# Peptides against a protein of PDB entry 3EFO, part 181

Target 1, 262 residues: chain A of PDB entry 3EFO
Amino acid sequence: SQLADLYKSCETDALINFFAKSAFKAVLHQPLKVIREILVNQTAHMLACYRKNCASPSAASQLILPDSMKVLPVYMNCLLKNCVLLSRPEISTDERAYQRQLVMTMGVADSQLFFYPQLLPIHTLDVKSTMLPAAVRCSESRLSEEGIFLLANGLHMFLWLGVSSPPELIQGIFNVPSFAHINTDMTLLPEVGNPYSQQLRMIMGIIQQKRPYSMKLTIVKQREQPEMVFRQFLVEDKGLYGGSSYVDFLCCVHKEICQLLN

## One batch from the design tools (peptide; made by RFdiffusion4, then SolubleMPNN)

Design b2_p22_6_s3 (from b2_p22_6, 14 letters changed)
Fold by OpenDDE base, seed 4:
Structure b2_p22_6_s3 (fold): chain B 262 residues (1-262), chain A 22 residues (1-22)
Amino acid sequence: as target 1 above (262 residues)
Amino acid sequence: SELERQRRLAETTSVEIDLSSL
């Protein structure tokens, strides 16, 4: 059907950009609670409409998503969990204002990356390959104590190191003998000069390429205090300030859809 | 609990995000 084709051709990233800008504009004249409710309702309505008109009969327990919008819920949850819409007292007014203005001027690609960061398992790098490692989902469940991950959202870049990161990789990246010797105050990787270091720098360069802002690098050690900041970018997890996990959000959306269809 | 059941169902029915296409 024409409607099914419409959903199949739907660009989720464009919708998220639209919803983000609309919501961030609305915060100036509407209560946050109302804005959040609208976003959830819009999500539920879109998905309910798809289920009603496009999807084959399925169990009531199933949340049916079109392929083109399979990531819509996760992005919507990211939007709902943004500091602009949460407006927690722990977050300064300046920070909220800053992020609001940034998003208001972001293109589709930039906003996509902003709301859902790129998380790369760089410990899996093949120095012989020119291909970037495949990004993993932004959740603690995808991290490994033995791994090293690079996270970027267009504004910030983090290099996260597991407590059991391979000494060889640590040596290769930082030219130090162990995890304990890594200086987390550094904002630039040293020019070690080995293939692994060079490839990591290349990857960082690619990530930085065509981004409007220069991303400052933050080195993060697992179980150290700065990791808490990093974890806020694991957007599929439960937020520190009350934001839902992706799974919890799916439950919420599912409930809303069922209410609309029953 | 029912909530836990719902969480499992939501997780099971959740589509894996293909981040390589983004």
Scores: peptide ipSAE 0.017, ipTM 0.554, DockQ to the pose 0.031
Fold by OpenDDE base, seed 5:
Structure b2_p22_6_s3 (fold): chain B 262 residues (1-262), chain A 22 residues (1-22)
Amino acid sequence: as target 1 above (262 residues)
Amino acid sequence: SELERQRRLAETTSVEIDLSSL
């Protein structure tokens, strides 16, 4: 059907950009509660329409997503969890204003990276391979105490180290003998010169390439205070300052869809 | 970029959740 074709041709990244800018513009003249409700309703309505008109019958417990919009809910949740729309007292007015202006000027590619960061398992690097590690979902469940992960959202870059990170990798990256010797105040990695260090630097360079802003590097040790900031970029998890986990959001969306279809 | 492609693949592969378990 024509409607089915529309969903197949839908560009999720463009929609997220549109919804973000529309919502952030609306903040100036509408209550935040109303804006959030509109975003949820729009998401539910789009998916309900697809289910009603395009999808085959399925169990009520299933959330049916068109292929072109499979990632729409996760990005919408990220948008809803942005400080501009949460408006928690712990977040300064200046920070909200700054984030709002940033997004209002972002293109499609920048906004998608901003709302859903890249999270790369650096500990899986093979110096004998030219392939880059596959990104993982932005959740603590994807981290490991033995792992080293690089996170980037176009504005910030974090190198997260598990408490049990391999000493050989620590030596390769930082030229220090152990986890305890890593100085987290540094914003630049040393040029150690070994293949592993070179490969990591290459990856960081690729991530930085064509981004409009220079990303500051933050070294994060697991269980240290700065990890709390890092965790806020694990956007599929429940946020410290509010916002649902992705799982909880899906439950909410599913409920709304059912209400629309009944 | 290749990194962007890898992220998209990771996102799309694991999006579906069994809502009955919620």
Scores: peptide ipSAE 0.018, ipTM 0.564, DockQ to the pose 0.088; fails the geometry check
Fold by OpenDDE base, seed 2:
Structure b2_p22_6_s3 (fold): chain B 262 residues (1-262), chain A 22 residues (1-22)
Amino acid sequence: as target 1 above (262 residues)
Amino acid sequence: SELERQRRLAETTSVEIDLSSL
């Protein structure tokens, strides 16, 4: 159908950019609650239309997404969880204003990375391979106590160390004998000069390429207090300031779709 | 970029999601 073709040609990243800028413009003269409701309703209407006109009948428990918009819900949830759209006293007005201005000037590519970070399993690196590690979903469930992960969203970069991360990798990256000896006040990795260190630095360089801002590196140890900041970038998890997990958001959207179709 | 592609693959949801299995 013509409608199916429209959905196939849809660019989710462009839509998210549009919705983000539209919402962030609206915060100047509309209540946050109304803006959030509009975004959820818009998402539900789009997906309901697809289900009604393009999808085969399915069980009520199933949420059907067009292939071109498979990532729309997760990005929309990330948008809804952004500090600009949250009314919490823990978030300063200056921070909201700053992020609002940033997003208002972002292109499509920058905004999609900003809302959904890259999370890379650094502990899986093969120094003999030129292949980059595959990104994992931004959730604590994808982390490992034995792992080392690099997270980047175009503005910030984090290197997260599991409490049981391999000592040989710690030595390779930081030139220290153990996890306990890692200095988390460092904003730059030491130039150790071994292949593993060089490869990690190369990956960091690739991530930094064509980004408008130089990302500051933060070293994060698992189970230390600063890890809480890092966890806020695990956008599929429940947010600290009232944002839903991705699973909870899917349930919410599904409920809205059912209401529209019944 | 290749990293962006890899992220997209990680981000991708199922075409059909059974919420009862979540």
Scores: peptide ipSAE 0.020, ipTM 0.584, DockQ to the pose 0.215; fails the geometry check
Fold by OpenDDE base, seed 3:
Structure b2_p22_6_s3 (fold): chain B 262 residues (1-262), chain A 22 residues (1-22)
Amino acid sequence: as target 1 above (262 residues)
Amino acid sequence: SELERQRRLAETTSVEIDLSSL
């Protein structure tokens, strides 16, 4: 059908960019509550329309997503959880203004990475491979105390170290004997010169070259205070300032869809 | 409960999403 063809041609990343810019423009003259409601409703309506017109009959309890928009909900939740739309007293006006302006100038690729960071399991690197490690979902559940992860969102870069990170990897990256010896004040990795270090630096370089802004590197140790900042970028988890987890958001959207279809 | 089922469904759907497609 014509509608089915439309959904097949739909580009979720472009939609998110559009919704983000539209919402961030609207914050200047509309209440945040209204904006959030509109975004949720738009999401629900789009998915409800697909279910009604394109999907095979299914139980009302099933959430059916078109392939082209399968990731729409997760990105929409990330948008809804952005500080520009939260308006908590803990978030300064300057920070909201800054992020609003940033997004208003972002292209599709930039906004995609901004709202949903790339989280790479660095501890799994194959020094003999030219392939980048596969990204994992941005959730604490995907981290490991034995792991080392690189997170990038186009503006910030974090290297997260589990408390039980392998000493050999720590030595390979930082040239120190243990987790405790890592200096988190550094913003640059040392040039240790071993294959692992070189591979990591290459990956960081590739990530940086694809972005218009220089990303500052922050070293984060698990269970230290600065980890709280890092956790804010685990966008599928529950937000610090009232945002829902991705799972909770899916449930919310599903309920809205059911209400629209019944 | 229905809520529990919805949560499980959401979780299943979440894990099935391939974000690399974008």
Scores: peptide ipSAE 0.023, ipTM 0.571, DockQ to the pose 0.035; fails the geometry check

Design b2_p22_6_s4 (from b2_p22_6, 15 letters changed)
Fold by OpenDDE base, seed 1:
Structure b2_p22_6_s4 (fold): chain B 262 residues (1-262), chain A 22 residues (1-22)
Amino acid sequence: as target 1 above (262 residues)
Amino acid sequence: SELERLKALASTKSVEIDMSSL
């Protein structure tokens, strides 16, 4: 997929795993503010070093990323927005402790998926194809009211349905006549038995394959209350409990790089 | 060193993002 080609880098995956574990270890003896500052500074310093020593000359308005690190900023922002590095009272100590412990034991592949979920446009499925649909970026801007999307981060799985999702797909997945009839309390999809249902189940199976945890499925209807939980996993958007959007983070990093080089 | 690592990773390929449009 275009996203897989764009975001999967062995080097970036290893780096984000390293930074995550280092930061989460540091939480035990350093202030969160300091840890966040270190992560941002490290990102800026690496990119500044590249620009100074490796990059071709370009306009100051350009942010230059080496190909091997082109997605480092987005993953770094996801790390910075993780509850372990946030001091918001809305986040329980238990939740922070739980996620900290999970990440401390994650391999490179697991941490990559954990920090940046896979978001698949299920409504575009070709029932004759055995290939997974191309993932889209984790942002609300990539959703459609007419679409159906599957999100997975290795721990949770969400099936998001737009308010204008095609009735034929609703029937194909849930065996109900309309969006309004979908029961969001279910944690398992029914075995409807048609090609579309079979393909969706196959995709879910592939996503679950080789993951250390069984992902709980949550069905989410657009504009219903549970959608708020789903939106927290759209990691390129601004976080509910703080943290920047990806765009805002890029601006921040660019500013710091410029400051280092001037 | 970080520089040596970057040199090793530095291919002729880079991504440029126009920050003036953001």
Scores: peptide ipSAE 0.141, ipTM 0.630, DockQ to the pose 0.414
Fold by OpenDDE base, seed 4:
Structure b2_p22_6_s4 (fold): chain B 262 residues (1-262), chain A 22 residues (1-22)
Amino acid sequence: as target 1 above (262 residues)
Amino acid sequence: SELERLKALASTKSVEIDMSSL
């Protein structure tokens, strides 16, 4: 159907950019609760319409997502979990204002990365390959105590190190003998000069490319206090300040869709 | 690439999600 074709052509990244800017404009004159409800409702209505008019018949327990919008819910949840829309007292007005202004000027690609970070398993790097490692889902469940991960959202870059990260990689990256010796106050990686270090630096460079802002590097050791900041970027998990996990959000959306179709 | 990132994000996504299992 013509409608089905429309959904197939839908670009989630453009929609999220639109929704983000619309919502962040609305915060100036509408209650946050209302804005959040509107975003959820819009998501549900779009998906309900698809289910009704385009999807094959399925059980009521099934959430049906068109291929073109498979990632719409996860990005929408990320938007809803942004500090601008959460507005917790723990978040300063200045920070909310800052992020609001940033997003209002972001292009589609920038906003996509901003809301859903790139999380790369650095411990799996092939020094012989120029390709970036495959990104993993932004959830604690995808981390490993034995792993090293690079997270970037266009504004911040984090290098997260598991407590059991390989000493050889630690030596390769930091030129120190162990996890305990890593100085997390550093904002730059040392120029160790070995292939692994060079590859990591190259990857960081690639990530920085085409981004309008220079991403400051934060080195994070697992189980240290600064890890809490890093965890806020694991956007599929439950947010520290009341944002839902991705799974919980899917349930919410599904419920809303069912209500619309009944 | 951004495409690869999206693929990674969508790799575990199905068109049909059984919500009863969640």
Scores: peptide ipSAE 0.148, ipTM 0.659, DockQ to the pose 0.220
Fold by OpenDDE base, seed 5:
Structure b2_p22_6_s4 (fold): chain B 262 residues (1-262), chain A 22 residues (1-22)
Amino acid sequence: as target 1 above (262 residues)
Amino acid sequence: SELERLKALASTKSVEIDMSSL
């Protein structure tokens, strides 16, 4: 199954959309610190309420999530890590304003994809299948130096290539003999015409389909400078400009829940 | 209320994460 199936919940999607818009509206009249605290508190209170009143008794070491909200924490962490809610000098006012306006106008489906990108291991493609490869979690731990991955969040599309990507796939996609020959300045894939190239283009087309914005393609080589930008979309990892990893966030939420229940 | 909504979901499966393993 696609990661979208794993991380998709109609209820959670709607909540995240609501929280995002509410938070981004509040930025105009509330300190960022307060906004972040409110979001964490709301998350903890909802989960604490479930644990106290609905869940079976469990050990204090257990974090219990209802099935309908099993992905609430991961999306909430993504929201908290958005540049609009981060107070860092490295983030320009223009970027904050741009991201804020984008999200304020997004529907539920758009915001879902925006906060948690789709990451596809395209090196595993079966050219005989019309099925999309199963998405993987947005973390560096899911990447492979031998792999090729396509990431999309509704606004950006990245094709990430490991330093040890298979030469045959590189030839198939780019019509060049090696990783070193790939031109990362290109924004379009060449029309090589082989089955693998055709299937990749088809996948990209499917991802682009029904999206309100045209996603620019960025080719990213592992260990090159543009990879730093790409890594910011690995939302389960620790952010460059702040924000916790998903694991760290879960620990934070768990502690807060325990405090509420003790 | 949130409590009432959550109670309605009590019949659904819960995901339990052992935080001691993190």
Scores: peptide ipSAE 0.092, ipTM 0.612, DockQ to the pose 0.437; fails the geometry check
Fold by OpenDDE base, seed 2:
Structure b2_p22_6_s4 (fold): chain B 262 residues (1-262), chain A 22 residues (1-22)
Amino acid sequence: as target 1 above (262 residues)
Amino acid sequence: SELERLKALASTKSVEIDMSSL
């Protein structure tokens, strides 16, 4: 009963903040491999404990997550895939140091957005609505060649355009006739002044107002080289630098849980 | 909150995940 209550009251956002700061402190004293192993083990142990003591009887093949922690694995995977915890030569020392320092000072709300970006389908905007569009999961599978998406993680903002994005929206946002005419070197959207442009700018403003750091806008065209940078923020997918997809990570965690319970 | 948003997104999947289906 007491354990069940504990898991019921557990805040995943606070946990991931704690794990992130703990891990990022540990990088100064421990090998990255060891830190990653500890994080995975801690995740597996917590979930194994729930499975053993709190979950209803179920088949061993099922991964049972408490409602309060159902998103813990996805956040943990994002943490494990962060550049600070990756020993890849492609990642500069400066970038690691910068992100480490940022996270060490982040509150719970900031770290949530940092590890799991907000991905908004801009092509679905209702210009008459003051509400943000419903976010989608951060995966390439949720993108559309016909769509336009805004991604923000508190540090970076990307506007991704599908190769078949509607010309009318391109005209509305960029005041150019087609996808090919979009200048990806721009870091500011033009003030076109139509309702769609105004709505998009409003959304970007709302996102920025909630964050302590100014986010530089990067325009990304699908199938161009800079898209590779954008894809790294699709955190549920397999990482460029060896990080697991969310699905692969779930399988890994499940395996570890089973080992702990056997 | 961002957590609630993520929870809502994740709610499309059962809390009980059959790993044999993955």
Scores: peptide ipSAE 0.024, ipTM 0.569, DockQ to the pose 0.213

Design b2_p22_7_s1 (from b2_p22_7, 10 letters changed)
Fold by OpenDDE base, seed 4:
Structure b2_p22_7_s1 (fold): chain B 262 residues (1-262), chain A 22 residues (1-22)
Amino acid sequence: as target 1 above (262 residues)
Amino acid sequence: STPHVAIEFVDGKPVGELPSPV
C-alpha cells in the first residue's frame, strides 16, 4: 500500500530535524507545554497509523515500531528534553535562544548528533588498531568507574573519567600520575606524544571533522560538580530538569497509541 | 507487513533491548 511504502522509506533523522525546527519555531508563539504535547501526539499518531494500517495484528500490549522509525521515540524524547523546550528557571533564556538558533540552522546529520550524542569508550582503545571504538548508548548504565569516555554532540565535547580510571591511561593522556592530579580546567589535552595520546587526539579530530562548530573540550571527573552537566547529555536517562527517560517515554507513547486505537 | 520491531511490556515497562541509534 501507499502507506506501507511511506513507512518503509521514512527517515527518522529527517523527521527529527523537521520536528525540531518546527517545534523551535513554535516556541515563539506557543506555550512550551503545548509544543511538547503536540510532539508526543504527532509521534503517537504516526505510530498508531502504522499499527492500524501497515502492521500485522499484534497484541495490544506491544509497541510496534516500523524499522524506519524504530529510533524515532528515542530521538523524540531527546528533542523533548532539549533546553529549548524545557521551561525551567535553571535554564537561562540566553541558553535557550542560543540552542534554538543553532538547531534552526542544522542539517539532518548535525541535528542527529546534536540530539543523540556520540559516547565513546576510549579506555578500550587499541593503539594497534585504526578502528574507532563503537559508540555506546547515552546512559549512565553504560559508564564505568574504571572507564574513560568521550562524549560529543557537535557543540560540546566531554572527556569523562571514572574515579577508578586506569593510571596508565591517565598518564598516557595527561602525563600525570593519577586521577587526582588531572586538571579539569584545561580545555586542551597535552601533547604527550605516546601512541595512546595520539590515537585519542586522532579520534577527537575525526569527531570534529565535518562539524560546523569547533567543540570545546571539557574534562570531567566522576563525582565532581561538572559531571552534572555531563550527565545531561546522557539522553536516555531521566533528565535533571523534568525530562523523561527513554523508557518512560516509550511507556507514554505506547499508552497514547493505545488510546488512539481504542 | 513492513519490517518492524515489537517492544514487549511487562508490568507497564518495556523489556528487552530497546532500539537505539547505537
Scores: peptide ipSAE 0.708, ipTM 0.966, DockQ to the pose 0.888
Fold by OpenDDE base, seed 1:
Structure b2_p22_7_s1 (fold): chain B 262 residues (1-262), chain A 22 residues (1-22)
Amino acid sequence: as target 1 above (262 residues)
Amino acid sequence: STPHVAIEFVDGKPVGELPSPV
């Protein structure tokens, strides 16, 4: 059917780029609350239409997502939690304006990375392998106290260190004897020159490659105050300013779809 | 029907591995 073909041809990354730019244009003339409601409504309606017209009968307890849109909800939630769309006094007008302008100029690949960052387990690196580590989900549940993680969203880069990070890796990256000796004020890694350090630099270079902006590096120690900033990029989790977790958003979408179809 | 993913809900909460870009 024509409708089935439409859903097969849809690309979530393109949709999110479109929705983001549309919403960020709308903020100039419409209340933020209305814009957020429209985005949720659009998500629910698209999925409800699919369930009604393109999907085989299924239990009402299930949320049915076409493969082409299976990650639409998670990206949509990330969009909804962006500072441009949040009505919080803690967010400065300048920051909101800045991010708005940035996204308005982003291509599909840029916005995809921006809304859902890459989170790489650096502590798992095999120095004898040329393969990049597989990214993990952007959630605190995927972090470990023994781990070292690199996060990048096209604008920022974070190196997160667990409190129990291996001393040998710390020495390899920072040329210091322990976690306590790491200086978090640095924005550049030292050129230690060992294979592990070189591989990390290579990975960082690959991430930076063909990105329109130079990502500033921030070193983050677990359980230190600056970690709070880092955690805001764990987009599947609940936001600091009341933004929903991915799980909570799925519940919201599911509920709205059920209401539309009943 | 087109290829799709079904997310199960138990007691109002989604269960199992959820779709992810990763």
Scores: peptide ipSAE 0.712, ipTM 0.967, DockQ to the pose 0.887
Fold by OpenDDE base, seed 5:
Structure b2_p22_7_s1 (fold): chain B 262 residues (1-262), chain A 22 residues (1-22)
Amino acid sequence: as target 1 above (262 residues)
Amino acid sequence: STPHVAIEFVDGKPVGELPSPV
């Protein structure tokens, strides 16, 4: 059917780009609460329509996602958690305006990376390998006190260091003897020149390649104050300013779909 | 039907490996 073909051809990255721009345009003329409700309703209605018209019968206890839209909920939650759509006094008008304008001009690939950052376990690097480390899910549950992680969303780059990061890696990256000696005020990594440092710099270069904006590097130590800013980019977790976790959002969407189909 | 993923819910919470961009 035409409807089945539509769901097969649908790409989540294009959808989230469309929804983001539509929502951010609406901010100028509609209350934020209404915009958020519309986005949730649209998500639920699309998935309910699929379940009703394009999927085989399934138990009501299940959430059915077409393959083409299996990651729509996670991206939609990221969109809903963006500062532009949050009604919090802690978020300045200037910050809202800034991010709104950025997203309004983003292509599909840029918005995809923006809403769901790339999180790389740098501590797992093999200096003899030409392969980039596999990205992990953007959640605190995937971090390790013994690990070092690089996060990038196309606008910002963070190097997060666990309190128990390997001293040899600290020495390799920063040329200092321990975690405590790392200066987090730096915005550039030192030119240490060893294979590990070179590989990390290469990875950073690859991430930066062909991105429209130069990403500023922020060094973050676990359990220090700036880590709070970093954690805001762990988009599958609960947001600082009232945004839901990915798990909670799935519950919300599932509940609404059930209500629509009953 | 089209290819799809089914997420199970236990005690009101989704279980198993959830869909992710990575």
Scores: peptide ipSAE 0.709, ipTM 0.967, DockQ to the pose 0.857
Fold by OpenDDE base, seed 2:
Structure b2_p22_7_s1 (fold): chain B 262 residues (1-262), chain A 22 residues (1-22)
Amino acid sequence: as target 1 above (262 residues)
Amino acid sequence: STPHVAIEFVDGKPVGELPSPV
C-alpha cells in the first residue's frame, strides 16, 4: 500500500527537523503548552496510523514502531524538553531566542546531533587505535564514577570526570596529580603531549569537524555544582526543568495510541 | 507489513532494550 511505502521510506532525522522547525515557528503565535500537546498528539497519531494500517497484528499492550521511526519517540522527547519549548522562569528569554534561531537554520544532520548528543567514554580509549570510541546512551546510567566522558551536541562540548577517575588519566589529560587539582574554569585542555592527550585532542577535533559552530569546552567534575548543567544533556533521563525521561515519554505515547485505537 | 520494533510494557513500564540513535 501507499501508506506502507511511506512508512518504509520515512527518515526520522528529517521528521524531527521538520517538527522542530514547525514547533519553533509556532512559538511566535501559540502557547508553549499547546505546542507541546500538538507534538505529542502528532506523534501518537502517526504511530497509531501505522499500527492500524501497516503493522502486523500485535498485542495491545505493545508499542509498535516502524523501523524507520524506531527512534522517533526519543528524538521527540528531546525536542519537547528543549528550552525553547519549556515555560520555566529559570530559562532566560535570551537563551530561548538564541536556540530557536539556531535550530531554525539547522540542516537535518545538525538538528539530529543537537537533540541527541554524542556521549563518548574516553576513559576506554586505546591510544593505539585511531577509531572513535563507541557512543553510549545519553543517560546517567551509562556514566561511571571511574569514567571520563566527552559530550557534544554541535553547540556545546563537555568533558565530564567521575570522582574516582583514574589518576593516570587525569595526569595524562590535565597534567595534575588528582581530581581535586583539576581547574574547571579552563576552557582548553593543556597540551600535555602524551599519546592519550593527543588522542583526546584528535577526537575533539573530529567532533568539531564539519560542524558550523565552534563548541566551547566545559570541564565538569562529578558532584560539583556545574554538573547540573551537564546533566541537562543526558536527554534520556528526567529533565531538571520538568521534562520527562525517555521511559516516561514512551509510556505517555503508548497510552495515547491505545486511546486512539480503542 | 513493514519491519517494526515491538516494545513490551510490564506494570505500565517499557521493558527490554529501547530504541536509541546509538
Scores: peptide ipSAE 0.711, ipTM 0.967, DockQ to the pose 0.857

